Peptides against a protein of PDB entry 6IDX. Designs and how they scored, part 232

Target 1, 380 residues: chain A of PDB entry 6IDX
Amino acid sequence: KELAKLSADVTFATEFINMDGIIVLTRLVESGTKLLSHYSEMLAFTLTAFLELMDHGIVSWDMVSITFIKQIAGYVSQPMVDVSILQRSLAILESMVLNSQSLYQKIAEEITVGQLISHLQVSNQEIQTYAIALINALFLKAPEDKRQDMANAFAQKHLRSIILNHVIRGNRPIKTEMAHQLYVLQVLTFNLLEERMMTKMDPNDQAQRDIIFELRRIAFDAESDPSNAPGSGTEKRKAMYTKDYKMLGFTNHINPAMDFTQTPPGMLALDNMLYLAKVHQDTYIRIVLENSSREDKHECPFGRSAIELTKMLCEILQVGELPNEGRNDYHPMFFTHDRAFEELFGICIQLLNKTWKEMRATAEDFNKVMQVVREQITRA

## One batch from the design tools (peptide; made by RFdiffusion4, then SolubleMPNN)

Design b2_p23_1_s2 (from b2_p23_1, 13 letters changed)
Fold by OpenDDE base, seed 3:
Structure b2_p23_1_s2 (fold): chain B 380 residues (1-380), chain A 23 residues (1-23)
Amino acid sequence: as target 1 above (380 residues)
Amino acid sequence: SEFFKRRMAKMRKLMEKVAKEAA
């Protein structure tokens, strides 16, 4: 107890470390020796002292043994562990993950996000906060190939639903520390959109062109019997597609793929459009057809609007922003759906279409409509 | 606890630092 208190002092810490005191503490953990009276209390103080000593940055985190890591991971995975030991073990793992890529690799082998979910299903908000903090640390330190797996684990209805139901909708006010960890989790999740946001469409990629063609098909051919495709020449077919792409509200009616070469929002806009068309087909068809039948210059260009809205949403959500220590603003909405960004897009594109009608907008009013929509989204 | 608050404050700073180094 006294050691744990004194370990916060840099002078004491320096002397204690110079006497190999930290090595003694690590060996106590490694041994797993339960022979001492009040073992749990002594272990909690040992782990406290270890954290406080390591916080001085005098000793590299890479000094810890694999046995030490396994013992700490063991305390996190055990169903019945003292709360004080669990909290300190989670904090040690977080610190190890953040301070060392080598330790991250070892910890990622010993601990799964699934094991950490159990620590979210408790009434203790401090434990919940340490668990989310460790998830965030693992997410941040994950190599790119593993980040998508973690994203998928977050998108897994389970982690999201547990956070929503046990943390956000819990019977206790969200403390600043938890709010910060929820913020960080959202930042890290939104940053996964950055790749798609910065991916240019290749106009020569047939698979990407087929997506644009599918958008046209869903909008205009949904009722057309494939048998009555008139065998009219390739040029009439191209001219028909140009008309359809105009009706879809693409800026480049001849080659809509060119509209997705702008980054941001690049391919992310096409992903949103395709999601809307497949998941909310009736809404998509309605929006497109309501604007395609208008010859009054009050047509809302869906394609252009979808692209600019996707860009706007990326700006509002600060896609690509790094976690900031001072921020604690999070959006509970992003915990309500697995495809929350695409669902938000679907809500916002309907809002845009409504606002366009209410304003009696023309193509010249486009930027003004977008500004009004931005204000509406940011106030909601 | 005060320990929790202090720890979380340190980890917030560390996480921001690590995020900047990883970018």
Scores: peptide ipSAE 0.461, ipTM 0.939, DockQ to the pose 0.832
Fold by OpenDDE base, seed 4:
Structure b2_p23_1_s2 (fold): chain B 380 residues (1-380), chain A 23 residues (1-23)
Amino acid sequence: as target 1 above (380 residues)
Amino acid sequence: SEFFKRRMAKMRKLMEKVAKEAA
């Protein structure tokens, strides 16, 4: 207890570390001695002292043995661990993950997000906060190849639903510390969109062009009786596609792929459009056909609108922004759906289309409509 | 707890630092 208090002092910490005191503490934990296990309070103070000593940055986290990691991970994985030990163990793991990529790799092998989910299903908001903080640390330190898997695990209805039901909709007010961790989780989740937001469409990539063609197909061929496949020549088909791309509201009617070469929003806009077309097909078709049948210059250019809306949503949600220590603003809506960004896009594109009609907008009013829509989204 | 608040404050700073280093 006294050691844990004194370990916060840099002078004491320096002397204690110079005496190999931290090595002694690590060995005490590593030994798993029934003595320390029977004295939960002593172990909790040992772990506190260890954290406070390591916080001085005098000793590298890489000095920690695999046995120590396993012992700490063991405390987190044990269902009946003392709350004080659990809290310190979660904090140690978070610190290890953040301070060392080598320790991250070892910890990621020993601890699953599934094990951390159990610590979200508790009434203790401090434990919940430590668990989310560790999840955030693991997410941040995950290599790019595993980051999507973690995101998919977050998108897995289970973690998201547990956070929503046990944290956000919990019977207790969310404290500032928890709000910050929820903010960080959202930032890290939105940063997965950054790659797509910054990916330019390759106009020569046939697979990407086929997505644009699929948007056309869903909009126009879904109502066409397959019998009227006009056997008419390649030129008439090209001219027809140019007309269709104009009706879809692309800026470049000849080569819509060029509209997705601007970053942001790059391919993310195409992803949103495709999601809308596949998941909300009736809504997509309605929006496109309602505007494609208009000859009154009051047509809402869907393609252009979708691109600019995607860009606007990225700006509003600050996609690509790094976690800020001072922020605690989170959007509960993003915990309600697996594809929350695309669903938000689907809501906002309908709002845009409605606002366009209400304003009796023309193509010249486009920026004014977007400004009104921005105000509507930011006030909601 | 005071320990919790202090720890979380340190970890917020560390998280931001590590995020900047990873970018």
Scores: peptide ipSAE 0.443, ipTM 0.935, DockQ to the pose 0.825
Fold by OpenDDE base, seed 2:
Formats: C-alpha cells, sequence, structure tokens
Structure b2_p23_1_s2 (fold): chain B 380 residues (1-380), chain A 23 residues (1-23)
C-alpha cells in the first residue's frame, strides 16, 4: 500500500527503478506465488505500484515478459477475480497495448473481445470503462485489415447490444470517464467511413456504374411492368437513362458517375443511396417519384441532395478526426443499429425532402435548405 | 475511486497521443 502510493512520486520511482524494484514486482507477478494469489490486496497493490512506476516512462513497456502478460491476461479471464485486481489488470493491458505494438500483438492473441464482453455485463461502471478502454486501445492499435474485422466484431450485434443495454441504458448515470470511452469508440467506428468518403468513383468501373443503374432500376423499373419491349435502340435507351438520371436529381445527367468523383464524400454517398434504395425501398421510391413527377421547378434533386447530405453528415460527425482527450459527447443512436450511419442518412434525407417542400424551394435555394437541415440535425 | 479517475485521465492523454502517432 505504501509502495503503491509512493510509486506515484517521480523521485521515489526513479530510486526504486534504479534499485531494480520494478523487476522485483514483475517477478512477483510472474511467479504466481500462492502468497500474492491468497492476498488479493497485496496483489492489487503490487499491480498499482507497477502501473504507477511504468507511468513515469523511465522503463520501456517492452521489458515486460510473456509470462507477465499471461498472468495479467489470466486475471482478466478468471471468472472469480477480485474487482481491484481485475481493474488493474485491464488498465495494465490497455497500457501495454497503447505503448507497444509488440505487446499489442501478444495481447491480441491472448485476449478476445468475447472475454472483454463479460466485463461489460457487470454493474460496476469502472470495470465497464476499463473494458471499453481496452477495446478502444485494441481497435486503435489494430492493423488496417484487422480494424475492419474488429469493426465487424463490434458490429457483431452482441458487443453493440451489450454496450447499449448494459452501459447506455443501464440503471446508472453514465460518468464522464465512460462517456469519454463511448466517444472514443464512436470516433474509431466513424473513421472506418473515411476510406469510402475519400474513395473517388471510377467512371470507367462497370461494377460502380451498375450501382447507379440499380438505383435507376429500383426507382423507375420496379413499378414498370416488364412488358415494355427491350427493342428500343441503344441510343433511345441512353437518352432514356439521361432523362432518368435527371429525374433522380444527379448534377451530371449524362454520366452520374462524375458526381461521385468529388471527395468528400466520394463513394460513401453512393453507399448511402444504395442502402436507402435496398433497405428502405418504399421511402426511396417515394422521395424520387414525388420529385420526378414535378414540373413546377420545386423538385428536390435527390442525387445532389444525397451527396451534399452525406458530406454534411461527415462534417457533423467529424469523420476522420482523431479522438480528443477532452471530449465525451457520443450519440446513443450509433449503438442502436449496425449500419447507424446509413440509417441516420435515411432519416436526414427524409428531413431534407420535407424541409425542401415546406420552404417551397427551387434549385437556387439548395444551399439555404442545406443550412436549415444542418441546424435541424445539430439541434436534435 | 481516486485511482480510477487518475488512471483514466492518464489513459485519455496516452490514447490521444497514440492516435496522433498512428495517423
Amino acid sequence: as target 1 above (380 residues)
Amino acid sequence: SEFFKRRMAKMRKLMEKVAKEAA
């Protein structure tokens, strides 16, 4: 206890480290001595002293042995561990992950997200906070290929649902520290959209063109009886498509692919449009047809609106921004659905279409409508 | 606990630092 308290002092820490004191502490943990296991308080103080000593940055985290990592991971994986030991073990793992890529690799092999999920189902918000903090550390340090897998594992309805039900909708007020960890998790999740936001459409990629064709098909051909004979010549079809792309509200009616070459929002806008068209087909068709049937210049250009709305949402949600230590603002809605960004887009595009109608807007009012919609979204 | 608050404050700073280094 005294050692743990004194270890916070840099002068004491320097002297203690110079006396190989930290090595003694690590060896005590590594030995798994029945003494430390029988005296949970002594182990908790040992782990506290270790953390406080390592916080001075005098000793590299890479000095930590694989045996030490396994002991700490063991304490996190044990079903009946003292709360004080568990908290310190989670904090040690987080520190190891953040400070060393080599330790990250070793820890990622020893600890699964599934094991950390069990620590989210407890009533102790401090344990929950340490567990989310470790998840965030693992997410941040994961290679890009594994980040998508972790994102998919976070998109595993289970982690998201547990955070939603046991943390956000828990019977206890969310403390500032938990709010910060939820914010960090949200930021890291939104940063997965950055790649798509910065991906330009290749106007020569047929697969990407086929998505635009699918948007047209869903809007116009899904209601048309297949009886309209395929026999109208290729030029008439191209001219028909140009009309359809105008009705869809694309800026480039001849080649809508050109509208997605601007980054941001690049391909992310097309992803949102396709999601809306497939998952909320009735809403999509309604929005498109209500505007395509208007000859009164009060048509809301869906394609242009979807692109600019996607860009606006990226700006509001700060897609691509790094976690800030001072922030604790998170959106509970992003824990309600696996594709929460696309769902938010679907809500906001309906709001935009409604606002456009209420304002009796024309194409000249586009920026004014977008500004009103921005204010509505940011106040909600 | 005081330990928890102090620890979390250190970890927030560390995480921001590491995020900046990883970008």
Scores: peptide ipSAE 0.442, ipTM 0.934, DockQ to the pose 0.845
Fold by OpenDDE base, seed 1:
Structure b2_p23_1_s2 (fold): chain B 380 residues (1-380), chain A 23 residues (1-23)
Amino acid sequence: as target 1 above (380 residues)
Amino acid sequence: SEFFKRRMAKMRKLMEKVAKEAA
């Protein structure tokens, strides 16, 4: 207990480290010796002292043994562990993950997100906060390929549901520390959109062109079996498509792929359009057909609007922003759905379409409509 | 707890630092 308190002092820490005192603490953990009458209390103070000593940055985290890592991971994975030991073990793992890529690799082999979910299903918000902090550390330090896998995994859907039901909708107010960890998790999740936001469409990629064609098909040929598209000559087909791309509200009616060459929002806008068209087909068709049938110059250009709205949402949500220590603003909505960004886009595109009508806007008013929509989104 | 608050404050700073170094 006194050692744990004194370990917060830099002078004491320096002297204690120079006497190999930190090695003694690590060996106590490594031994796993449960024979002491006050084992849990002693271990909790040992882990506290270790953390406080390591916080001075005098000793590299890479000094820790694999046995030490396994013992700490064992305390997190063990059922019915003492709360004090669990909290300190989670904090040690977070610190190891953040300070060393080598330790991250070892910890990622010993601990799964699934094991950490059990620590979210508790009434203790401090434990929940440590568990999310460790998840955030693992997510930040993960290679890009593994981050995408983590986001797409069933574990992420389950994690989201558990956070929503047991943390956000819990019977207790969200404290500042938890709000910060939820913010960090949101930031790290939005950063997965950055790649798509910065990906330019290749106008020569047939697979990407086929997505734009699928948007046209869903809007205008929804009742037609794709097998019965009459082999009308290639030129008439191209001319029909140019008209259809105009009705879809693309800026480049001849080659809509050119509208997606600007980054941001690049391919992310196309992803949002395709999601809307497939998941909310009735809403998509309604928006497109309502504006395509207008001859009064009050048509809302869907394609242009969807691109600019995607860009605006990226700006509002600060996609690509790094986690900031001072922020704690998280959006509970992003925990309600696994495709929350695309769902937000679907809500906002309907709001944009409504606002356009209410303003009796023309193409000249486009920027004014976008400003009003921005204000509406940021006040919601 | 005071320990929790102090730990969280340190980890917020560390997270931001590590994020900047990884970008």
Scores: peptide ipSAE 0.452, ipTM 0.937, DockQ to the pose 0.828

Design b2_p23_1_s3 (from b2_p23_1, 13 letters changed)
Fold by OpenDDE base, seed 2:
Structure b2_p23_1_s3 (fold): chain B 380 residues (1-380), chain A 23 residues (1-23)
Amino acid sequence: as target 1 above (380 residues)
Amino acid sequence: SSFFERRMARLRRLQAEAAREAA
């Protein structure tokens, strides 16, 4: 206890480290010797002293042995561990992950997100915070190829649901530290959209063109009896498609693919449109047809609106920005659905369409409508 | 606890540093 308290002092820490004190502490952990009276209390203070000493940055985290890592990971994986030991063990693991890529690799082999989920189901918010912090650390240190796998693991309905139900909707007020870790997790999740946001559509890619064709099909052919697809020549079909793309509200009626060559929002806008069309088909068809049947210059250009809205949402959500140390604002909505960004887009595009109608907007009012919609979204 | 708050403040910095390195 005295050692743990004194270890916060840099002068003491320097002297203690010079006396190989950290090595002695690590050996105490490595020994795993439960034979000592008050082992749990002694171990908790040992781990506290170790953390406080390592926090001075005098000793490299790479000095820790594999045996030490396994012992710490063991305390996190054991179902009946003292709360104080568990908290310090989670904090040690997070620190090891953040400070060393080599330790990250070893820890990622020993600890799964599934094991950390059990620590989110507890009533102790400090344990929950350490668990989310460790998840965030693992996410940050994951190689790019594994970031998507971790993202998919976060998209695992289970982790999201547990965070939502046991942390966000828990019976306890969320403390600032937990709010910050939830914010970090959210930022890391949104940054997965950056790739799609910065991906230009290739107008020559047939698979990407087929998505635009599918948007047209869902809007216009789903109500038309497939029997009346006029077998009319390729030119009439092209002219028909140009009309359809105009009704869909694309800027480039001849080649809508060109509207997705601008980054941001690039292909992310097309992903949102396709999600809306497939998952919320009735809403999509309604929005498109309500505007396609108007000859009064008050038609809301869906395609253009969807692109600009996607860009706006990326700006509001700060997609691609790094987590800020001082921020603690998170959106509980993003823990409610697996595809929360696309669902938010679906809500916001309806809001945009409503606002357009209420304002009796024309194409000249487009930027004014977008500004009003931005204010509505940011106040919600 | 004062220990938890100090630890979390440090972890915020380490996470921000790790994010900058990963970018």
Scores: peptide ipSAE 0.515, ipTM 0.945, DockQ to the pose 0.875; fails the geometry check
Fold by OpenDDE base, seed 3:
Structure b2_p23_1_s3 (fold): chain B 380 residues (1-380), chain A 23 residues (1-23)
Amino acid sequence: as target 1 above (380 residues)
Amino acid sequence: SSFFERRMARLRRLQAEAAREAA
C-alpha cells in the first residue's frame, strides 16, 4: 500500500527501479503463489505499484515476460477475480498494448474481444470503461489486415447490443471517462469507412458496373428475371440505359460509374445505394419512381443526392479524423444497428427527398437543399 | 476513484498517441 502510494513519486520510482524493485514486483505476479495471507489485497497493491512505476517511462514495457502477460490475461479471463485486481489487470493490458507492438501481438493471442464482453455485463462502470478502453487499444494497434476483423467483431450484434443495453442504457449515468471511450470506439468504427470513402470506382470494372446495373434493375425491372445479362447491348439498349440512368439522377447518364470516381465519397456512396436498394427496396423504388415520372424540373436526382449525402454524412461524422483526447460526444444510435451508417443514410435520403419536395426545388437549388438537410441532420 | 481518473487521463493521451502513430 505504501509502495503503491510512493510509486507515484518520480524520485522514489527512480531509486526503486535502480534497486531492481520492479523486477521483484513482476516476479510476484509471475509466481502466481496464493499462499500468502491477504494475497488479493497484496496483489492489487503490487499491480498498482507496477502501473505507477511503469508510468514514469523509465522502464520499457517490453521488459515484461510472457509469463507475466499470461498471468495478467488470466486475471482478466477468470470469472471470479477481485474487482481491484481485474481493474488493474485491464489497465496493465491496455498500457502494454498501447506502448508496444510486440506486446500487442502477444496479448491479441491471449485475449479476444469475446472475453472482454463479459466485463461489459457488470454493474461496475469503471470495469466497463477499462474493458472498452482495452478494445479501443486493440483496435488502434491492430495491423490493417486485422482492423476489419475488429470491425466485424464490433459489427457482431452481441458486442453492440451489450454496449447498448448494459453500458448506454444502464441504470447509471454515463461518466465522462466512459463517454470518452465510447466516443473513441465510435471514431475507430467510422474510420473503417475511410477506405471505401477514398476508393474510386473503376469504370472498367465489370463487377462494379453490374452493381449500377442492379440499381437500375431493382428500380425499373423489379419483376424481370436477372437472367438478362447486360451483355451485347444494341444501340437501342444503350439509349434505354442512358434514359434510365438519367431517371436515376446520375450526373453522367452515359456512364454512371464516372459519378463514383470522386473521392470522397467514392465507392461508399454506391455501397449505401445498394444497401438501400436491397434492404429497403420499397423505399428505394418509391424514391426513384416518384422522381423518374416527373417532367416539371422538380425531380430530385437520386444518384447525385445519394453521393452528396454520403459525402455530407462522412463530414458530419468526421470519417477519417483521429480521436481527440478532449471529446466525449458519441451517438447512441450507432450502437443500435450493425449497418448503422447505411441505415442513417436510408433515413437521411428520405429526409432529403422530402425536403426537396417541400422546397419545390430544381437542380439549381441542389446546394441549398443540401444545406437545409445538413442543418436538419445536425439538429437531430 | 482518483486512481481511476488519473489512469483514464493517461490512457486518453496514450490512445491519442497510438492513433497518430497508426495514421
Scores: peptide ipSAE 0.514, ipTM 0.945, DockQ to the pose 0.862; fails the geometry check
Fold by OpenDDE base, seed 4:
Structure b2_p23_1_s3 (fold): chain B 380 residues (1-380), chain A 23 residues (1-23)
Amino acid sequence: as target 1 above (380 residues)
Amino acid sequence: SSFFERRMARLRRLQAEAAREAA
């Protein structure tokens, strides 16, 4: 206990480290010897002293053994561990992950996100905060190939649902530290959209062109079986499709793929449009047909609007920005659905379409409508 | 706890550093 307090002092820490004091503490943890009276209290103070000493940055985190890592991971994975030990163990794991890529690799093999989820289902908000912080650390240090797997784990309905129900909708006010970790988690989740936001459509990619054709099919041929292969398009059929792409509100009516070559929002806009068309088909068809049937100059160009709205949402949500140390603002809405960005797009495109009508806008008013919609979204 | 707050303040910095390194 005294050691844990004194370990916060840099002078004491330097002297203690010079005496191989950290090595002694690590060996105490590695031994796992539960035979001592007050083992749990002693262990909690040992882990506290270890953290405070390591936080001086005098000793590299790479000094820790695999046995030490396994013991700490064991305290996190064991049911009914002492709260004080659990808190220190989570903090140690997070520190190891953040300070060393080699330790990250070892920890990622020993601990699953599923094990950390159990620590979100508790009434102790500090434990919940440490668990989310460790998840964030694992996400930040994940190599690019595994980052998508972590993303998918966050996209798992289970983790989001647990955070929503046990943290956000918990019976306790969210403290500043928890709010920050939720913010970080949200930023990291949105940054997964950056790849798609910066991916240009290849106008020569037939598979991507088939998605645009599917958007046309869903809007105008909703009753027709997909069996009519688009292949035998006579010049009359190409002219027909050009008309359909105009009615869809694409800027390039001849080759709508060109509208998705600009980044941002690149392919992310097409992903949003396809999601809307497949998941909210009635809403999509309604928006497209309502504007396609207007013979007045008051048609809302869906394709252009969807692209610019996707770009605007990326700007509002700061997609691709790094987490700021001072920010604590998170959107609970993004924990309510697995595809929360696409759902937000679906809400906002309806708002845009409504606002366009209310303003009696023409194509010349496009930027003005977008500005009004931006203000509406940022106030919500 | 004061320990928790100090720890979280350090973690904020480490997370921001890790984010910069991963970018």
Scores: peptide ipSAE 0.517, ipTM 0.946, DockQ to the pose 0.879; fails the geometry check
Fold by OpenDDE base, seed 5:
Structure b2_p23_1_s3 (fold): chain B 380 residues (1-380), chain A 23 residues (1-23)
Amino acid sequence: as target 1 above (380 residues)
Amino acid sequence: SSFFERRMARLRRLQAEAAREAA
């Protein structure tokens, strides 16, 4: 206890480290010897002293043994561990992950996000905060190929639903530290959209062109009796498609693929459009047909609007920006759905369409409508 | 706890550093 308190002092820490004191602490953890009276209290103070000593940055985190890592990971995985030990163990794991890529690799083998979910289902907000912090640390240190897997694990209905129900909708006010960790998790999740946001459509990629064709099919062929597919020649089909792409509100209605060559938002806009068309088909069809049947120049160009809205949402959500130490602003809505960005897009595109009608906008008013919609989104 | 707050402050810094290194 006294050692743990004194370890916060840099002078004491320096002297204690020079006496190999930190090695003694690590060996106590490594031994796992439960036979001592007051073992839990002693261990909690040992872990406290270890953290406080390591926080001085005098000793490299790479000095910890694999046995030490396994013991700490073991405390996190054990259901009957003392709360004080659990908190310190989570904090140690996070520090190890953040300070060393080598330690990250070892810890990522020992700890799964699934194991950390159990620590979110508790009443103790400090434990919940440490658990999310460790998830964030694992996310930050994950190699690029593993980040998507972690995102998918987050998108797994389980982690987000647990965070939503046990953290955000918990019976206790969210403290600043938890809010920050939720913010970080949100930022890291949105940064996974950056790849798609910066991916240009290849106009020669048939699979990508087929998505645009599918958007047309869903909008115009879904209610059409299959009997009237005019067997008309390839040119008449191209002319028909050009008309359909104009009705869809693409800027380049001759070659809509060109609208997705600009980054941002690149392919992310097409992903949003396809999601809307497949998941919210009735909403999509209604928006497209309502505007495609207008002859009064007050048609809302869906394709253009979807692209610019996607770009705007990326700007508002700061997609690709690094997490800031001082920020704690998180959006609870992003924990409500696995495809929260696409769902937000679906809400916002309806808002845009409504706002366009209310303003009696024309194509010349496009930027003005977008500005009004931006203000509406940022105030919600 | 004062310990929790100090620890979280340290962790926020470490996360921001790690984010910069991963960028």
Scores: peptide ipSAE 0.511, ipTM 0.945, DockQ to the pose 0.883; fails the geometry check

